# Ledger of designs, part 191: peptides against a protein of PDB entry 3KDP

Target 1, 230 residues: chain A of PDB entry 3KDP
Amino acid sequence: PFLIFIIANIPLPLGTVTILCIDLGTDMVPAISLAYEQAESDIMKRQPRNPKTDKLVNEQLISMAYGQIGMIQALGGFFTYFVILAENGFLPIHLLGLRVNWDDRWINDVEDSYGQQWTYEQRKIVEFTCHTPFFVTIVVVQWADLVICKTRRNSVFQQGMKNKILIFGLFEETALAAFLSYCPGMGVALRMYPLKPTWWFCAFPYSLLIFVYDEVRKLIIRRRPGGWVE

## One batch from the design tools (peptide; made by RFdiffusion4, then SolubleMPNN)

Design b2_p26_2_s2 (from b2_p26_2, 22 letters changed)
Fold by OpenDDE base, seed 5:
Structure b2_p26_2_s2 (fold): chain B 230 residues (1-230), chain A 26 residues (1-26)
Amino acid sequence: as target 1 above (230 residues)
Amino acid sequence: LEELYKKALEKLQSAREEREKYLAEH
């Protein structure tokens, strides 16, 4: 997210505090869940495969999966960001290069895509209005990530929702998202303005995409053991 | 901040109306 913000010179899609909340709040539970799943898979007496090669392959697969999932999360967040800004008069093309004027407190006549002039304060309110939905989008996408990370090779439907750590993670992320989105004073303290409940659903297509992607990946791994995807 | 937010919401509404008008004309 931050790299695209710099490269495209768009208004800031995600605040520093929201990034910290993702890194410290939401990403820890998936990481712990993955660590426990690794420990459980290592405890499961699979036939003695070469322990060094299997560990390296598993670490690479987890790293690749996490990187791909993180990319889909970022795309979902940016989609929500662009939709909100477009609904507020700023088309995606108009946002390219707009950051310089957007962040300038002395420019109070920045035009949107429809010729409406925006003061610095108004622009910042719109920007901060995007921070909450971006964060919520990441959390909703992470629901799918947590669910898919529960299973290395089996379908989520085969293992069920018995992992207490996963359920706790889903609850924690949802509670954090609700707290940051709707708690009084979060707009001032964290620059996260209240979100319309409808925006929670904007991430669902991306959550579904991640779920389908992971199920397809796992299906390929099951059908082609030792393939390039492993 | 509440007054600024209200003023921003009014501008957002105006921008949406202008957008709807533009999209209806084009």
Scores: peptide ipSAE 0.017, ipTM 0.423, DockQ to the pose 0.017
Fold by OpenDDE base, seed 3:
Structure b2_p26_2_s2 (fold): chain B 230 residues (1-230), chain A 26 residues (1-26)
Amino acid sequence: as target 1 above (230 residues)
Amino acid sequence: LEELYKKALEKLQSAREEREKYLAEH
């Protein structure tokens, strides 16, 4: 997310606090789940395979899978951001390079794609209105990640504890998203304004895309056991 | 904080209504 903001010079799609909540909240649950997966896999691998090489390969494969999912999550967040700004008169093409004038407090006549002038305050309201749905989109996309993890044919015993940790993590993220979105004062404190419930549904196509991506990946793995996609 | 949020929503709604009027006139 932050890289596209720098490269495209667009208005800030996600606040620094929200980024920290994602990095510390959403990345920690996967990391804990991975640590438990490794510990359980080491217990189940009774045969002396070279534990260092197998662990490194598995860590790399898991890291790549989470990296790809994280990229799709970011794309979903950016889509929601562009939809909200387009609904408020700022087409994606118009946002390119607009950041300098957007963040200037002395410019109160920034034109949208339709010639409407926006004050600094109005622009910042729209910007902060984008922060919440971006975060919510990431959380809703993470629900798909949980479903994907639940549908992985790991041993029934490994699925039980991991599913509880993942479910707990998703409930925490969802509760955090609801708190940040609807608690009075969070708009001023964290620059996250409340969303219409309809914006929760904007993320569902991306959750479906991740689900389809994982099912296609699983299908490829089933057709070619031992391929690069494991 | 609730009043500030309400004012922010009112400003956002007014800006949307002004945009819709502008688009209806042009």
Scores: peptide ipSAE 0.018, ipTM 0.449, DockQ to the pose 0.017
Fold by OpenDDE base, seed 4:
Structure b2_p26_2_s2 (fold): chain B 230 residues (1-230), chain A 26 residues (1-26)
Amino acid sequence: as target 1 above (230 residues)
Amino acid sequence: LEELYKKALEKLQSAREEREKYLAEH
């Protein structure tokens, strides 16, 4: 997210504090959940046949999986960001290079894609309103990530949700999202304005997509053991 | 200071109203 902000010079979609909250609140719990996943999971059952090569392969596969999922999460967040800005008159193309004027408090006539002029205060309200649903979108997509991380090969339906740490992670990230979204003062403290609860559902298609993708992946792995998809 | 405070309150109020309007629309 931050790299795209720099490269595209778009209005900041997600603040540093919210990124930190994601890293600490949503990324750490999955890692812990994976570490404490009981030996019943297919992830933990696979002792490396060759400890040197298979450890590296497993680390690479885990890294790639997290990287891919992280990209999908970011895409979901950016989609929500662009939708909100588009609904407010700022089309994605118009946002390119707009940051300089957007962040200038002395420019009160920044035009949107339709020629409507926006004051600095109005722009910042829209920006900070984008931060919340971006974060929420990431959290909702991470629900799917947490669930799929429970197993590499087995379906969630086969493995079940017995890991209390995983369940705790789902509640924690949801509670954090709700706190950051709706707690009084978060707009001032974290530049995260409250959003309508309806925006929580904007990420659900992405979560479902990740879930379906992973279930299909796992199905392929089960049908083709030792394939490149593992 | 009182005038500055009033101006700050007016700005804050306007920003709140705009936020509330946005939250009503979106």
Scores: peptide ipSAE 0.014, ipTM 0.332, DockQ to the pose 0.021
Fold by OpenDDE base, seed 2:
Structure b2_p26_2_s2 (fold): chain B 230 residues (1-230), chain A 26 residues (1-26)
Amino acid sequence: as target 1 above (230 residues)
Amino acid sequence: LEELYKKALEKLQSAREEREKYLAEH
């Protein structure tokens, strides 16, 4: 997320403190749950053919899985960010390079894609309005990702919801998202304004697409073992 | 805010190190 913000020079989609809350608060329990479930499904059921090589492969596989999940989450967050800004008159193409003028307190006439002028205060309000939905989108995408990433080869329907740690993680993430979104003072402390309930549903189509994509991917892996899709 | 950010970064780094240690032990 932060790298895209720097490279694209777009307005800050998510506060640095909130990013840290994601990394520390939301990703820890899911990562433990996934590590545990992968150990049970893929590592423990297969006797290591070569303990040295198979351990290294498993560590690489876990690292790659975590990196992929993080990228998918970021994409979901950015999708919501671009939707909110587009609804407020800022099309994605107009946001490219806008950061310099966006963050300048002395520029009070930043134009949107429709020629409307935005004061610094108005721009910061819309920016902070994006932070909470971005975070909630990550949590909603994490629901799908955690369910999907339980197994590399088995469908969700085959594995089921047996991991109690995963279920606990989902509840914790949801509770944290609700707390950060609706607790008084979060707008000042974390620059996260209260979220309209409708924005919880904005991520659902994206989560569904990820779910369908991964089920198709797993189906392909099952039909063509050792393919490039693995 | 910078001080809060630094403290948060330190906590993040510590948590990452603990995680790496846990993954190396398990």
Scores: peptide ipSAE 0.000, ipTM 0.167, DockQ to the pose 0.042; fails the geometry check

Design b2_p26_2_s3 (from b2_p26_2, 23 letters changed)
Fold by OpenDDE base, seed 1:
Structure b2_p26_2_s3 (fold): chain B 230 residues (1-230), chain A 26 residues (1-26)
Amino acid sequence: as target 1 above (230 residues)
Amino acid sequence: LEAKYEEAKRRLEEARKLREKYLAEN
């Protein structure tokens, strides 16, 4: 998110405090879930023929897969961001390079894509209105990640939702998202304005996409053991 | 903050109406 913000010079899609909340609150549960799955997988695996090389390859493949999922999460967040700004008069193309004028407190006549002038305060309210949906989008996509992280090789349909850690993670993520989105004072403290319930559904296509992606990946791994997609 | 939010919300609604008009005309 921050890299695209720098490269595209768009208004800030996610605040630093919100990023910290993701890193400390949301990313920790998937990481623990992955570590637990890895430990269970290592217990179930017969001693690898070459422990050093097989472990390294497996760690690299997991890291790449997690990196790809993280990229899809970021894309989901940015999609939500662009939808909100577009609904508020700022088309994605118009946002490119707008940051300088957007962040300038002395410019109170920044035009949107429809010629409407926006004061600095109005722009910041719209920006902060994007932070909450961006965060919620990440959390909703992380639900798919947690479900994915439960099953390395098996379909989610085969292992089911029996893992208490997974269920706990889903509740923790959702509770954190609800707290940050709806707790009084979060607009001032975290620059996160309250979210309409409808925006929770904006992330669902991306969660489904990740779910399908992972099921397809797992299917490929099952059909072609030893492929580069492992 | 609430007054500013309501003002921003009005601007948002105006922007939406302009968007709808633009999409209807183009």
Scores: peptide ipSAE 0.021, ipTM 0.505, DockQ to the pose 0.017; fails the geometry check
Fold by OpenDDE base, seed 3:
Structure b2_p26_2_s3 (fold): chain B 230 residues (1-230), chain A 26 residues (1-26)
Amino acid sequence: as target 1 above (230 residues)
Amino acid sequence: LEAKYEEAKRRLEEARKLREKYLAEN
């Protein structure tokens, strides 16, 4: 999200606090789950295969999987951002390079794609209106990711404790999203304005896309055991 | 800030209505 903001010079799609909440809240649960998977894999790998090479390969595969999922999450968030701005009169093409004038508090006549003039306050309200749905989109996409991670587990005994951690992570992310979206004063403190319930449903196509992507990936792995996609 | 938010929400709704009207007339 932040890289596209810098490269495209668009209005800020996601606040720094929300980025920190994602990095500290949402990435921590996967990291804990991975740490437990590695610890259990090390317990189950009784035979002395070269533990350094197998661990490095597994860490690389995990890093690539998380990198791909993170990219899809970011794309989903940006889609929601562009839809909201387009609904408010700012077409995606018009947003390119607009950041400089958008963030200037002395310019009160920034025109949208329809020639309507927007004051600094109005622009900032539209910007902050995008932060909440962007965050919610990421959370809803992460639900799909966590479900996918659950379905990849082969061991029934390992599923119990890890399932509780995953369920707890899902609950924490959802509770955080609800708190940031609907708690009074969050618009002031965190620049996250209340979200219409309809925007929660806007993220579902992306969750479905991730689910389909993972099922296709699993199907490829099943058809070609030992391929690059393991 | 709540008053500013409600005013901004009102302006957004007015802008949306103007857009809907413009799209209906064209």
Scores: peptide ipSAE 0.022, ipTM 0.441, DockQ to the pose 0.017
Fold by OpenDDE base, seed 5:
Structure b2_p26_2_s3 (fold): chain B 230 residues (1-230), chain A 26 residues (1-26)
Amino acid sequence: as target 1 above (230 residues)
Amino acid sequence: LEAKYEEAKRRLEEARKLREKYLAEN
């Protein structure tokens, strides 16, 4: 998110504190869940024919999968951001390069895509209205990530929802998202204004995309044991 | 802050109306 903010010079889609809450609060439980699943998988199944090479390959594949999932998460967040700004008069094309004027407190006549002038305060309010939906989008997408991370090779449907760590992670992320979105004072403290419940559903297509992606990946791995996608 | 939020909300509604008008004309 921050890299795209710098490169595209768009208004800030997500606050620094919110990013820290994602990284420390939401990503930690998935990472722990994965570490435990790796340990369980390594203990249960394969006598590694070659422990050093198989471990390195598996770590690279996991890292690549998480990189791809993280990219889909970011795309989901940005989609939500652009939808909100577009609904508020700022089309995506108009946001490109707008940051300089957007962040200037002395410019009170920044025009939207429809010729309306926005004061600095109004612009910051609409920017901060994007922070909460962006965060919530990431959390909702991470639900899919947590669910797919429960299984390395098997479909989620085959293993069920028996992992207590997974359930705890889902609850923690949801509780954190609800707290940051609806607790009084979060607008001032974290620049996260209250979110309409409808925005929780905006992320579901991306959660579904991640789920489909992972199921397809796992299907390919199962059909082509030893292939490059393993 | 609440007054500013209400003013911003009003402008957002005006911007949406302008968007709807623009989309209807094009």
Scores: peptide ipSAE 0.019, ipTM 0.455, DockQ to the pose 0.017
Fold by OpenDDE base, seed 4:
Structure b2_p26_2_s3 (fold): chain B 230 residues (1-230), chain A 26 residues (1-26)
Amino acid sequence: as target 1 above (230 residues)
Amino acid sequence: LEAKYEEAKRRLEEARKLREKYLAEN
């Protein structure tokens, strides 16, 4: 998110503190869950025939999967960001390079894509309105990631939701998202304005996409053992 | 600050409604 903000010079989609909250709050539990599942899988799997290569392959697969999932998460967040800004009159193309004027307090006549002029205060309100939905979108997409992580080869439907750590992670992420979205003072402290409940659903298509992507990946792995996708 | 936020949100919603009306009329 921050890289795109710098490169595209768009209004800030997510605050730095909220990014830190994601990194520390939402990514740790999945990582711990994965570490436990890896340990459990490593205990249950017969010793890898070649522990060095199989470990490296597994690490690469996990890294690639997380990299791809992370990209989809970012896309989901940006989608939500662009939707909100578009609903407020700023089309994605118009946002490119707008940051300089957007962040200038002395410019009170920044035009949107429809020629409406926006004061600095109005622009910042719209910007801060984007932060919470962006964050929530990431969390909702991370739900899919957590569910995906539970199963390396098997469909989620085969193993069920029996992992207490996964359930705890989902709960923690949801609680954090709710706290940051609705706790009084978060608009001041984190520049996260309260989110309309409807925006929670904006991320669901992306969560579904990730889920489908992973199920397809797992299906390919199951059908072609030893293939390139492993 | 909450009052300012609510006022600004209201103004934003009014501006949105005005745009929707303009788009519906044109």
Scores: peptide ipSAE 0.025, ipTM 0.450, DockQ to the pose 0.017

Design b2_p26_2_s4 (from b2_p26_2, 23 letters changed)
Fold by OpenDDE base, seed 4:
Structure b2_p26_2_s4 (fold): chain B 230 residues (1-230), chain A 26 residues (1-26)
Amino acid sequence: as target 1 above (230 residues)
Amino acid sequence: LEKKYEEAKAKLEKAREELEKYLAEN
């Protein structure tokens, strides 16, 4: 998110404090849950045939899969961001290069894609309105990520939801998202305005995409045992 | 969902007022 903000010079899609809340609040508990789940999951059960080469390949494949999931998460967040800005009159193409004028307090006549002029205050309200749904989108996509991380080879439907730590992680990140989205004062303190409940659903297509991606990956692994995808 | 939406809307308006006040003071 931050890289695209710098490169494209778009209005800030996600605040620094919100990023910290993701990194510390939503990523830490999942990481712990995965560490405990490794003992029970098929990820660790299959001894590599060649510990030196197969371990390295497996680590690379896992890291690549997580990298791809992370890209899908970012795309989900940006999709929500662009939808909200478009709903408020700012089309994605118009946002390119707009940051300089957007962040200038002395410019009160920034035009949207429809020629409406926006004051600095109005622009900041819209910007901060984007922060919360971006965060919530990441959390909802992370639900899918956590669920798929439970198994390397088996379908989620085959393994089930037996990990209590995973369930706790899902609850914690959801509770954090609800707190940041709906607690009074978060709009001022964290630049996160309250979220319309409908925006929680904007991430669901991306969660589904992650599930489909992972199930296809696992299906390939099951059909080609010992292939390069393992 | 409608009740939650109305509650969220009311909270949003309050947050906007607080932000406008904050931006006026800073």
Scores: peptide ipSAE 0.012, ipTM 0.316, DockQ to the pose 0.027
Fold by OpenDDE base, seed 1:
Structure b2_p26_2_s4 (fold): chain B 230 residues (1-230), chain A 26 residues (1-26)
Amino acid sequence: as target 1 above (230 residues)
Amino acid sequence: LEKKYEEAKAKLEKAREELEKYLAEN
């Protein structure tokens, strides 16, 4: 998120405090869940023929998977961000390079894509309105990612949702998202304004798409071992 | 969730008013 903010010079989609809450609150439990599931999977695997090379390959696969997950989460969050800003009159193209004027408190006549002038206060309200949906979108995408990561090669439907740690992680993320979105003072303290319940479902098609994509990918890998999709 | 949203919306409006006051004073 921060890299795109710098590169595109768009209004800040996610505050530093919200980023910290993601890193410490939402990412930790999934990471622990995945670590436990990998440990269980590794205990079930015969001793690696070459512990050094097999460990290195696993570390590379884990790092690539984590990097892909993070990228998908960011894309989902940015999608929600652009939708909200577009609904408020700021088209994605208009947001490019707007940051400097957006963050200037002395400029009270920033025009949207339709010629409406926005005060600094109004701009900050709409910016902070994006923080909560962005966070919730990440959580909803993380649900799919956690379910996907449960099985490297097998379908989720084959292994089922037996991992209690995974279920706990999903619950904790959802509870944290609800807490940050609806608890008193979070709007002022964290710049996370309350979210309409409908916005929880905005990320759901994207989460479903990722789930379907990964299941299709896994199906292709199973049918064509060693193919270009690996 | 709708009730929580309405309560949160009311709190948001108060927070907005406080923010507007803070921004007007500073």
Scores: peptide ipSAE 0.011, ipTM 0.339, DockQ to the pose 0.102
Fold by OpenDDE base, seed 2:
Structure b2_p26_2_s4 (fold): chain B 230 residues (1-230), chain A 26 residues (1-26)
Amino acid sequence: as target 1 above (230 residues)
Amino acid sequence: LEKKYEEAKAKLEKAREELEKYLAEN
C-alpha cells in the first residue's frame, strides 16, 4: 500500500496506524494458522526426499505464498479505495499525481473529476472515510485467502474447516474489524470513520473472484503436476 | 491535532522500521 502511494502519488488510502494493525494484529494469527496447516498438510505427509532442497523449496513456497496473499489483499483494498473515491467524484485517473495538492492545507479548491471544488477538510474526511473500508476489505479478502491457502493442492471442499486455529483467526479478524469500525473514538485515534454496513459487502465479489481463481489454479496443478503454475 | 497526528505518524513509521529490521535480523 505505501509503495503504491509513493509511486502513484495518490491520496493516502490507508493510515499508518491501520497498516500497523494489519501487519502486527490482523496478519499474525492468520500467518500462524497457515504455518501450522501447511506443516500438517504438506510437510508431515511428504517424507523429505532431500532435507536441503526440500527446506529451500518450502521456504521459497512460504515466502511466495505470503507475498501473493499480501499483493491480493492490497489489490482488494485499492479496489475499495478507488470505488469510494469515484463515488465521491474522484476518478482513478484524476487521483494520479493529486497527492501534493490533496495534502496541502492551503489549497481549498482542489477540483474533482466533475469540477466540484473540495476544501482541505472535506478532502481529509473523504480520505479517512477510505481507511475503514480499506481495512475491512483486507479482512474480508483474508477470509478467502486463509480458506484457499489451507492446502496447496487440495480443494477447500476436500480439506474442510478442520483447523481450529484458522477458525479462531477468522473470528479474531472479524472482531478486530468490527471494533476498529464501530468503537467510539476510532475516528480520532486511528482516523477510521464508522463504516456503513453496505461496505462490508463491497469486498465479497472480489473475495469470490480470488476463491474461484484459486480453485481453478489448484485444479490446474492437480491436472498438470510440475507445471510452471506450481 | 494535525501536528499531533504527524508526530504520531513519525513515531509509528520509526517503530515499523525498527520492527522490520528486527524481523530481518531474526
Scores: peptide ipSAE 0.000, ipTM 0.179, DockQ to the pose 0.033
Fold by OpenDDE base, seed 3:
Structure b2_p26_2_s4 (fold): chain B 230 residues (1-230), chain A 26 residues (1-26)
Amino acid sequence: as target 1 above (230 residues)
Amino acid sequence: LEKKYEEAKAKLEKAREELEKYLAEN
């Protein structure tokens, strides 16, 4: 998300504090839960024939999987961001290069795509209105990610949600999202305005897409053991 | 869900008013 902000020079879609909350709050507990589950799974597996090569392959596969999922999460967040700004009069094309004027406190006549003038205060309200839905979108997509990462080859339906740490991570992430979204004063403290519950549902199609993609991937792996998709 | 929506909407409007006030004062 931050890279696209720099490249496209669009208004900031996600605040620095929100990024820190993702990195420290939402990503850390899931990573720990996955580390524990991998350790438990590896205890049940026969020792790898070549620990160095198998570890490197696993690390690359994990890195690629996390990279792909992270990219889908970012796309989901940006979709939500562009929808909110479009609903407030700023079409995606108009946002390109707008950051310079958007962040200037002395420019109070920034025009939207429909010729409406926006004060600095109004622009910042709209910007901060985007932060919370962007964060919530990432959280909802991460639910699917956490569930799919629990199993390397088996369907989630076969292994079930036995990992208490994973379940705790999902609840913590959801509780954090609810707290940041709806606690009074968070708009001033963290520049995160409360969102309408409808915005929680905007992320569900992306979560479903990730879930379906991973189940299809796992199905292919089960049908073709040793394929390039492992 | 509708009740939660209206509660969330009321909280959102209050937060917007607080931010508008903060931005007007700073």
Scores: peptide ipSAE 0.014, ipTM 0.312, DockQ to the pose 0.028; fails the geometry check

